Peptides against a protein of PDB entry 5OOQ. Designs and how they scored, part 35

Target 1, 227 residues: chain A of PDB entry 5OOQ
Amino acid sequence: YREDVRQVVTHPANALSFLQPGRLVEISVNGKDNYGWGAVVDFAKRINKRNPSAVYTDHESYIVNVVVNTMYIDSPVNLLKPFNPTLPEGIRPAEEGEKSICAVIPITLDSIKSIGNLRLYMPKDIRASGQKETVGKSLREVNRRFPDGIPVLDPVKNMKIEDEDFLKLMKKIDVLNTKLSSNPLTNSMRLEELYGKYSRKHDLHEDMKQLKRKISESQAVIQLDDL

## One batch from the design tools (peptide; made by RFdiffusion4, then SolubleMPNN)

Design b1_p12_3_s1 (from b1_p12_3, 5 letters changed)
Fold by OpenDDE base, seed 3:
Structure b1_p12_3_s1 (fold): chain B 227 residues (1-227), chain A 12 residues (1-12)
Amino acid sequence: as target 1 above (227 residues)
Amino acid sequence: MEPFEVIIPPPA
């Protein structure tokens, strides 16, 4: 269900109004490259100049430029293009023991794991010498101040997502989380199975319908285990 | 603590 929530939260209809300059976002590229928390520079609708008729999914239809402070030092950052989310080979976060640098990378909405409830004061020109490093220092300070994690926007309380299906989903997740606390292993396995069955659909409404079904199925299974 | 939006100033 976390992925389902993520799909709703990162949909353009919900996410774009919270991607102001300086907004903290947790970044995972291609499901494997975790850059941690970065800061939004700007965003723009994705345009393919070579193929103007190209149709992108909702989650791939916008490019978000973000500052990260976890880029591997030997990454070919000079090959990065501000509005091209297809990253050059070798662009990756630093592993343990490797040195990192600050960089601006273009990502899609699909690469946003979480949206934080914090914003950094952003320099006027992030591309000016030393400005990325300043943001990098701010990111380190934020991580220091929030050792238990950066606060995430609440989809309902903060983002004001009022879709009835989404609200039902959130309620079901809350119930499941409460039950997971009593039997973490069994419930986590069940949730993973449910998430594994979730297929991304093109329409947010369809995604919500599927999520509701999965939640209902999960509740049924939990009820059986509680008997 | 319920998260609220805060603007973090630049580092000193």
Scores: peptide ipSAE 0.226, ipTM 0.810, DockQ to the pose 0.494
Fold by OpenDDE base, seed 1:
Structure b1_p12_3_s1 (fold): chain B 227 residues (1-227), chain A 12 residues (1-12)
Amino acid sequence: as target 1 above (227 residues)
Amino acid sequence: MEPFEVIIPPPA
């Protein structure tokens, strides 16, 4: 059920509006590489230049660039490709006893465990020398200030996810936490419907954005022709 | 920005 909540929270229709520069996110890549809390640099829709017809799942359809301060020092960070979430071999977080460095890594929405209710002030140019390290220092400071954990966005109170099926899911989780077992299968069917709703919402939003861009472009062209 | 969001300033 926690995974179900995560799927809803990290869906583009819900998550993207909370992935502003500096937003803290908890990162786990491929279910094994835990980088801890990082800071969002930016995000973009995933585009495959080699295969423009490639279809990605909703949770893999966007690339989020994040600063982490837990990268293993001997990781081949020079092999990282911007906006390519397929990380080179050897890219991993530092283990206990290993030294870590700051790095910017591209991740998918599916690699977000949690979205924090905190934002860092981000440098204007993260690629400039020393800037990622500055963010790394800020991350350490945040972890120091919140020894019990960084506060997570409340899906209902903060993210304003008001879907009835989601609210039912949350209630079921609360019940399960009180050691009352509910049938997991009934929740899966509702989740598919819920995901469908969010997918449709996202599609509509993207369509609107595309339309607005086309209108803006057309107006710009008209203005250029009138000059 | 939602009023509940906190922006952490850069390190001094």
Scores: peptide ipSAE 0.218, ipTM 0.808, DockQ to the pose 0.653
Fold by OpenDDE base, seed 4:
Structure b1_p12_3_s1 (fold): chain B 227 residues (1-227), chain A 12 residues (1-12)
Amino acid sequence: as target 1 above (227 residues)
Amino acid sequence: MEPFEVIIPPPA
């Protein structure tokens, strides 16, 4: 069911309106390379200049450029081409004990595991010297502030996905989660992780609400001082 | 509830 939800959420009809510059997205390339949370730079419809008649699936029809701070330091990042999701050999996230760097990578919608309910302030020119690193620092700060995970957009409340079948799916998931939480036998480590993620999502939503209020208040004060 | 967007400022 999680994959079904992901397929709906990452469909162009639903996802593109939430892929503004700075939007946080959780990235998993080819279901193997987990880069964690990155920040959206931009996106464009995928065009094959060599084969203009190429037909892509919905989830592969757009390219999203994202800043990640988990790129393996010895990855051939100089070979990365914007809007080319075919990554060069050796492009991978850093493993435990390895050093990482910031990089902009082009991904498809299918490589988005989750869409966050947070946006970073993005530099105007991300390719300028030091700008990717600035975003990387912001990503680290966000991860520090949200140790239990970055809040994910609610498909219904936030993304306003109102498809009847999708709503039924969400209801089924909720029922299953309730049943699993009520069943003492489901104390498997995996279930605790799953419920922990959902519980953290709710707590993070409240934290985000508070943060938004603080930011709004601060901006209001700045505007008053400039008057 | 309108989806609230939080913008994280750049690091000082």
Scores: peptide ipSAE 0.239, ipTM 0.803, DockQ to the pose 0.525
Fold by OpenDDE base, seed 2:
Structure b1_p12_3_s1 (fold): chain B 227 residues (1-227), chain A 12 residues (1-12)
Amino acid sequence: as target 1 above (227 residues)
Amino acid sequence: MEPFEVIIPPPA
């Protein structure tokens, strides 16, 4: 059930509006590499220039750049390619006893374990010298302030996910938590139905983003002509 | 306490 909730929360139709710069997200890459909580730099739609016809799943269709402070110090971070979520071999979080460094890594939505209800102030130029380390310090401070864990966005109260099937799922989870019973088969069937509904919402979100971009571009052109 | 969005300033 937790995975089902995660799939809904991290769907583009729901997640993208909460991936502002500085948003805290909990990161797990390929289900094995846990980087802990990182901070969002930006995100973009995944474009394959070599294969424009490539079709990605919804959760793989966007790339999120995130600052982490748990990168293993000897990881080949120089091999990281911006907006390439396929991480080079050796890129991994530091294990216990190992030293870590700050790094910006590109991840997919599928690598987001949870979205926090906190945002860091993000430098305008994260690639500038010392800026990643500043964010790293902020991440450490947050972890210090929240020893019991960083507060996670409530899918209903905060994210305003009001889909009836999702609400039913959440209620079922609450009931199961009290009864210690699980019925995973029922939830899998509902997830497919939920995605159908989210596809329409996602389209609207992208349309709005494109419109905002066009407006911004138009304004920039006007300003250039007035110079 | 319901979690609320907080902006964490840069470290001093």
Scores: peptide ipSAE 0.245, ipTM 0.823, DockQ to the pose 0.429

Design b1_p12_3_s2 (from b1_p12_3, 5 letters changed)
Fold by OpenDDE base, seed 2:
Structure b1_p12_3_s2 (fold): chain B 227 residues (1-227), chain A 12 residues (1-12)
Amino acid sequence: as target 1 above (227 residues)
Amino acid sequence: MPPWEVIIPPPP
């Protein structure tokens, strides 16, 4: 059930509007590399220049750049490629007793475990010297302020996910948390129906984003012609 | 900014 909720929450139709600069997200890469809470820098649609016809799953169709403060110090961070979510060998979080550093890593939506209701101040140029370390200090301060964990976005109240099947799923989870009694298989079938609805919302979101880009490009061209 | 969203300022 938690995974079912995660799949819905991290779907592009729901997640992208909450991935503003500085948004806190909990990061787990490949289900094994837990970086903890990081801060969103930006995101972009995944483009495969070598295979433009590559079809990605919805959760793999976007790349999110995140600042983490838990990167192992001896990780080959210089081998990180912007917007390439396939991390080089040796890129991992620091284990207990190891030193960590701040790094910007590209992840997929599928690597988001949760989305927080907090945003950090995000420097305009995170690549500038010392800026990622500043974000790292902010992440430490947040962890200090929230020792019981960073508050997660409420999918219904905050994210406004109003799908009836999702609401039923949430109610079942609430009942299960109280009674431990409902069947996982019934939720997977409903998830597929939910994905069909979210796919349509995603298409609308992408259309709106493309329209906004075209408007901005047109305005930039007009300003260049007036100079 | 939604009323439930908190912005953490830069560190001093």
Scores: peptide ipSAE 0.336, ipTM 0.886, DockQ to the pose 0.632
Fold by OpenDDE base, seed 4:
Structure b1_p12_3_s2 (fold): chain B 227 residues (1-227), chain A 12 residues (1-12)
Amino acid sequence: as target 1 above (227 residues)
Amino acid sequence: MPPWEVIIPPPP
């Protein structure tokens, strides 16, 4: 159900207006590499110069540049290509006991786990010497101030997602949290319907296919604890 | 800025 909400929240129609410079976002690349909270530098529409006719899903159609302070020190950060979300091999967060550095990484909207209600002051030139490290200090300070976690944007109150089906989904999640059984299939069908409202007609089919896959993966993990 | 949004200043 958290994934269902995440799909709506991270959709371009909802997310882009909240991806201002300095916006805090929680980053999980490919659902595996957790960089924690980073700060948005900028975003741009994904353009494939080699294949201008390339169709991306809605969640892959934009590239977000983010500053992270959790990059493994020996990661080949010099191989990072601007606006290429396909990260080189060895680009990963530092594990426990490993040293980390600040880096700017290009991610897709699909790599955003959460959007925070906080923004950092973002330097005008993040590529200038010491600027990433300054943002990294700010990220550490934020984590210090919010030991219980950085506040996440409320999809309804903050993001003003007023879609009736989304509101119904949120209510169902609330009911589930109160230990009232809801049918996971009903939520999945509603999520598909919701996605259809945000997606362009031509992108809808691939987005629905990905959504169905994610729903199938989540249905395998029907433990109430994996909300 | 919405009243719920906070901008964290740069570190001193």
Scores: peptide ipSAE 0.322, ipTM 0.875, DockQ to the pose 0.831
Fold by OpenDDE base, seed 1:
Structure b1_p12_3_s2 (fold): chain B 227 residues (1-227), chain A 12 residues (1-12)
Amino acid sequence: as target 1 above (227 residues)
Amino acid sequence: MPPWEVIIPPPP
């Protein structure tokens, strides 16, 4: 259910209006590379110059450039291509005991774990010498000020997601956090209706099929870790 | 800006 909420929150119809320069976002790439909280530089619609007819899922249809301060120091950051969310091999966060550096990485909306209620002052030219490091200092200061975690945007109160099925999902999560018993599969059908409302302009059927698969895979992994 | 949004100033 947390993944279902994440999918709604990170959908372009909801997320893009909150991805202003300096917006804090929690970043997880490929489900394993946790960069922690980064700051949004900008975003753009994903365009495949080689295949203009390429159809991306809603969550992969935009590229968000983010400053992170957790990049492994020996990562091949020089191989990063602007507006290419397919990261080169060796691009990873620093592990415990490793040194980190500041980097700008291109991510998809699918790599956003959460959207914060905080924004940093973002330099006008993040590519200028020392500007990434300045943002990195600000990120460290924010983490110092919020030891219990950076406040996340409330999907209803802050993001104004007023869809009835989403509100039912949120209520169901609240009930499940109180009672372990309700079946996750019933929520995937309601998520389909939710996405249909947000993505009226796009062929949602493929996106929903992929989402259901990702949810099922994530649940299978959680069940394997609980075994 | 919404009242719940906080902008963190640049470091000194």
Scores: peptide ipSAE 0.318, ipTM 0.875, DockQ to the pose 0.847
Fold by OpenDDE base, seed 3:
Structure b1_p12_3_s2 (fold): chain B 227 residues (1-227), chain A 12 residues (1-12)
Amino acid sequence: as target 1 above (227 residues)
Amino acid sequence: MPPWEVIIPPPP
């Protein structure tokens, strides 16, 4: 059920509106590499230049660039490619007793464990010298201020996920936290129905975003021709 | 900015 909630929360139709610059997100890559809390730089729709016909799952269809302060110091960070979520071998978080550095890593939505209720002030140019380290200091300060953990966005109160099937899922989780008795198979079918609804909403959102970009580009061209 | 959102300032 926690994974079911995570899948709904991290779906593009819900997550993208909360992935503003500086948004804190908890990062787990491939279910094993826990980077802890990082800060969102930006995100983009995943485009495969080699295979433009590539179809990604909803959770793999976007790339989120995040600043982490837990990268192992000897990781080959120079091999990181912006907007390539397939991380090079040796890219990992520092273990206990190892030194860490700040890095920008590209992740998928599926690598987001939690979305925080906090945003950092993000430098305009994160690639400039010392800017990642400044964000890294802010991340350390946040962790110091929140020893019991960074507050997570409430899916209903904060994210305004008002889908009836999701609300039923949340209620069921609350009931199950009090009573262990529900069959996992009935939940999977409702999740598929939820994903079908969110996929349609996502398609409309992307169409609207593309339309807004085209309008803005057309207005910018008109302003250049009027000068 | 929603009333529940907190922006953490840069470190001093």
Scores: peptide ipSAE 0.330, ipTM 0.883, DockQ to the pose 0.654

Design b1_p12_3_s3 (from b1_p12_3 with P1L H2P D5E)
Fold by OpenDDE base, seed 4:
Structure b1_p12_3_s3 (fold): chain B 227 residues (1-227), chain A 12 residues (1-12)
Amino acid sequence: as target 1 above (227 residues)
Amino acid sequence: LPPFEVVIPPPP
């Protein structure tokens, strides 16, 4: 059930509107590499320049650049490429007793474990010397202030996910947190239906955004010709 | 800002 909620929350139709610069997100890469809470720098639609026809899953269709303060110090961070979620070998969080550094890593939506209700003030140029470390200090301060964990966005109250099947899922989770017994199998089939609805809505939204961009670009060209 | 969103300023 937690994974089902995560899949809905991290779907582009729901997540992208909450991935503003400085948004705190809990990061788990490939289900193994836990970086803890990081801060969103930016996000972009995943574009494969080598294969423009590449089709990605909804959760892999966007790349989110995040600042983490838990990168292992000897990780080959210089090999990190912006907007490439395929991380080089040796890119990992620091283990217990290891030193960590701040890094900007590109992740997919699938690597988001949770979205926080907090945002950091983000520097305008995160690539400038010392800026990542400043964000790293802010992350440490947040962790210090919230020893019991960073508050997570409420999917219903904060994210306004009003899908009936999702609400039923949330109610079931609430009941199950109270009562142990309900079967996970029935939820997987409903999740696919939910994804189908979200995918369609997202596609429409992206089409509208692209159309607005084209209109703005055409208007800018007209203004330049009149200048 | 939405009432549920808190912005943490940069450290001094």
Scores: peptide ipSAE 0.167, ipTM 0.811, DockQ to the pose 0.631
Fold by OpenDDE base, seed 2:
Formats: C-alpha cells, structure tokens, sequence
Structure b1_p12_3_s3 (fold): chain B 227 residues (1-227), chain A 12 residues (1-12)
C-alpha cells in the first residue's frame, strides 16, 4: 500500500508542481541507495537525443536534479552527467562511519521516496564554489530541527489529490493501520485505473509549462530588441 | 505555491 501511494504521489501529474527549487525530497536510488533527504535544484523532461523515439514510463520521463549531503567521499562524482539518471558505478551514499560530501545527482521520479512539506532557499547557481556545501549545511540543520523526521506532504490536504480511488486507498490504509490486516491484491488493479486519470492532468501541466516557456522566451526577445 | 511552505533560510 505504501508503494501504491508513492506511485501516485510521484506521478508527474501530482509531483511536478511540488518540485520547486529547494523542495525537500527523500531519495532512494534503485531501491538500494538511500541518500536521505535532499533538495531539488530543478527538473526537466527526459530527452534521449540518440533515440528520440524512446518511450519512458511516467516515473522515468523526468529527471530531477537534487543536492544530497550523503554522497560517499570517494564516489566518482566527476563522472556524473547532468540530466543522466544512470549513475556511474561507485556513486553511492556513505555508509556508517564513512565520510560524506555534497553532490548534485540526477534522479528519476521513481527515486523519490517522499516529498517534504519544506523548502530550502536555493542558491541561483548551485555549481558555484561553496553553494552545494551551503545547501548541505541547511539539510543538516533541517534534520536537527526535525529529529522525528521531516514532515511529508499530505497527498490529500497539501497535494490536493482528489481522485476517488486514491481517497479510498488512503482510507483503507488508515483502517489497516488500525487493524493490522492488509490485503495487497486489491490495490494493483486500482493503480492502473488511477494512471489513466492522471494522464489528462499531466498533459495540462506540460501545456502550462510550455506556455510559460513561450512567454519567457517572448519577453527575452523583447528585451533584446529594446537594447 | 502550496500555502504552507516553510522556506528555511541558509545558515548564517
């Protein structure tokens, strides 16, 4: 059930509007590499220049750049490629007793475990010297302030996910948390139905993003002509 | 913007 909720929350139709710069997200890469809470730098639609016809799943169709402060110090961070979510070998979080560094890593939506109800102030240029470390300090401070964990966005109250099937899922989870009896089989069929509904919302989001881009481009051109 | 976003400033 938790995975079903995660799939809905991290779907582009729901997640992208909450992936503003500085948004806290909990990161798990390939279900193994737990980086903990990081901060969103930006995101972009995944484009394969070599294979433009590549079809990605919804959860793999976007790349999110995140600052983490848990990168193993001896990780080959110089091999990281912007907007390439396929991480080089040796890129991993620090284990207990190992030293960590701050890094910007590209992840897919599928690597988001949870979305926090907090945002950090993000430097305009995260690649500038010392900026990642500043964000890393902020992440440590947040973890200090929230010893019981960073508050997660409520899918219903905060994210305004109003899908009836999702609401039923959430109610079922609440009941199960009280009764300790989970029946997992009923949730997989509902997930497919939910994705069909989210497709329309996703299209609207992309349309809005394209419109904002066109407006920004038009304004930039006007400013160039006035110089 | 969700109405309840707390922006944490950079540490001093």
Amino acid sequence: as target 1 above (227 residues)
Amino acid sequence: LPPFEVVIPPPP
Scores: peptide ipSAE 0.140, ipTM 0.802, DockQ to the pose 0.614; fails the geometry check
Fold by OpenDDE base, seed 3:
Structure b1_p12_3_s3 (fold): chain B 227 residues (1-227), chain A 12 residues (1-12)
Amino acid sequence: as target 1 above (227 residues)
Amino acid sequence: LPPFEVVIPPPP
């Protein structure tokens, strides 16, 4: 059920509206590499230039660039490619006793464990020298201020997920946290129905994003003609 | 209540 909630929360139709620059997210890559809490830089729709016909799952259809402060120091960070979520071999978090560095890594929505109810001030140019380290200091300060953990966005109260099936899922989780009795297979079918509804919202979000880009491009062209 | 997004300033 926690995974079911995570799938709904990290779906593009719900998550993208909360992935503003500086948003804190808890990162787990490939279910093995826990980077802890990082800060969102930006996100983009995943485009395969080599295979334009590539169909990605909803959770793999976007790439989120995040600053982490837990990258192993000897990781080949120079091999990281922006907007390529397939991480090079040797890219991993530092273990206990190992030195860590700050890095920007591209992740999929599926690599988001949780979305925090906090946002860091993000520098305008994260690629500039020392900027990643500044964000890294901010992440350490946040962790110091929240020893019991960073507050997570409430899916209903904060994210305003009002889908009836999701609300039923949440109620079931609350009941199950009180009563261990309901069958996981029945919930998977409801998730598929939820995904069908979210797919439509996702299409609308992409349309809005494309429209905003066209408006921004048109404004940029107008500014160039007025010079 | 609107989600009070707390913006954490950079450390001094």
Scores: peptide ipSAE 0.155, ipTM 0.803, DockQ to the pose 0.494
Fold by OpenDDE base, seed 1:
Structure b1_p12_3_s3 (fold): chain B 227 residues (1-227), chain A 12 residues (1-12)
Amino acid sequence: as target 1 above (227 residues)
Amino acid sequence: LPPFEVVIPPPP
């Protein structure tokens, strides 16, 4: 059920509006590599230049660039490719007793465990020398200020997810947290319906964004013709 | 910014 909530929260239709620069996100890559809390740099729609017809799942359809301060010091960070979420071998968080460094890594929405209710002030050029380390210091300061954990966005109160099936899911989780007895199969069917609703919302949002871009491009062309 | 969002300033 926690995974079901995560699937809804991290869906593009819900998550993208909260992935502003400096947004704190908790990162787990491939279900194994826990980087802890990082800060969003930016995001982009995933484009496969080699296979333009590649269809990605909703959670893999966007790439989020995040600053982490938990990268293993001897990781081959120079092999990181911008906007490529397939991380090179050896890219991993530092283990206990290992030294860590700051790095910018590209992740998918599926690698987000939670979205924080906090944002950092982000430098204008994160690629400039020392800027990622500045963000790393800010991340350490946030962790110091929130020893019990960074506050997570409330899906209902903060993210305004008002879907009735989602609210029912949340209630079931609350009940299950109290008593283990509810049947997982009924929740999967509702999750599929919910997922279908969010996919439609996302499609509409992308259509609107594309339309706005076309309008902006057309206006820019008109302004260029008037010059 | 939504009223519930806290922005942490850069370190001094």
Scores: peptide ipSAE 0.135, ipTM 0.799, DockQ to the pose 0.653; fails the geometry check

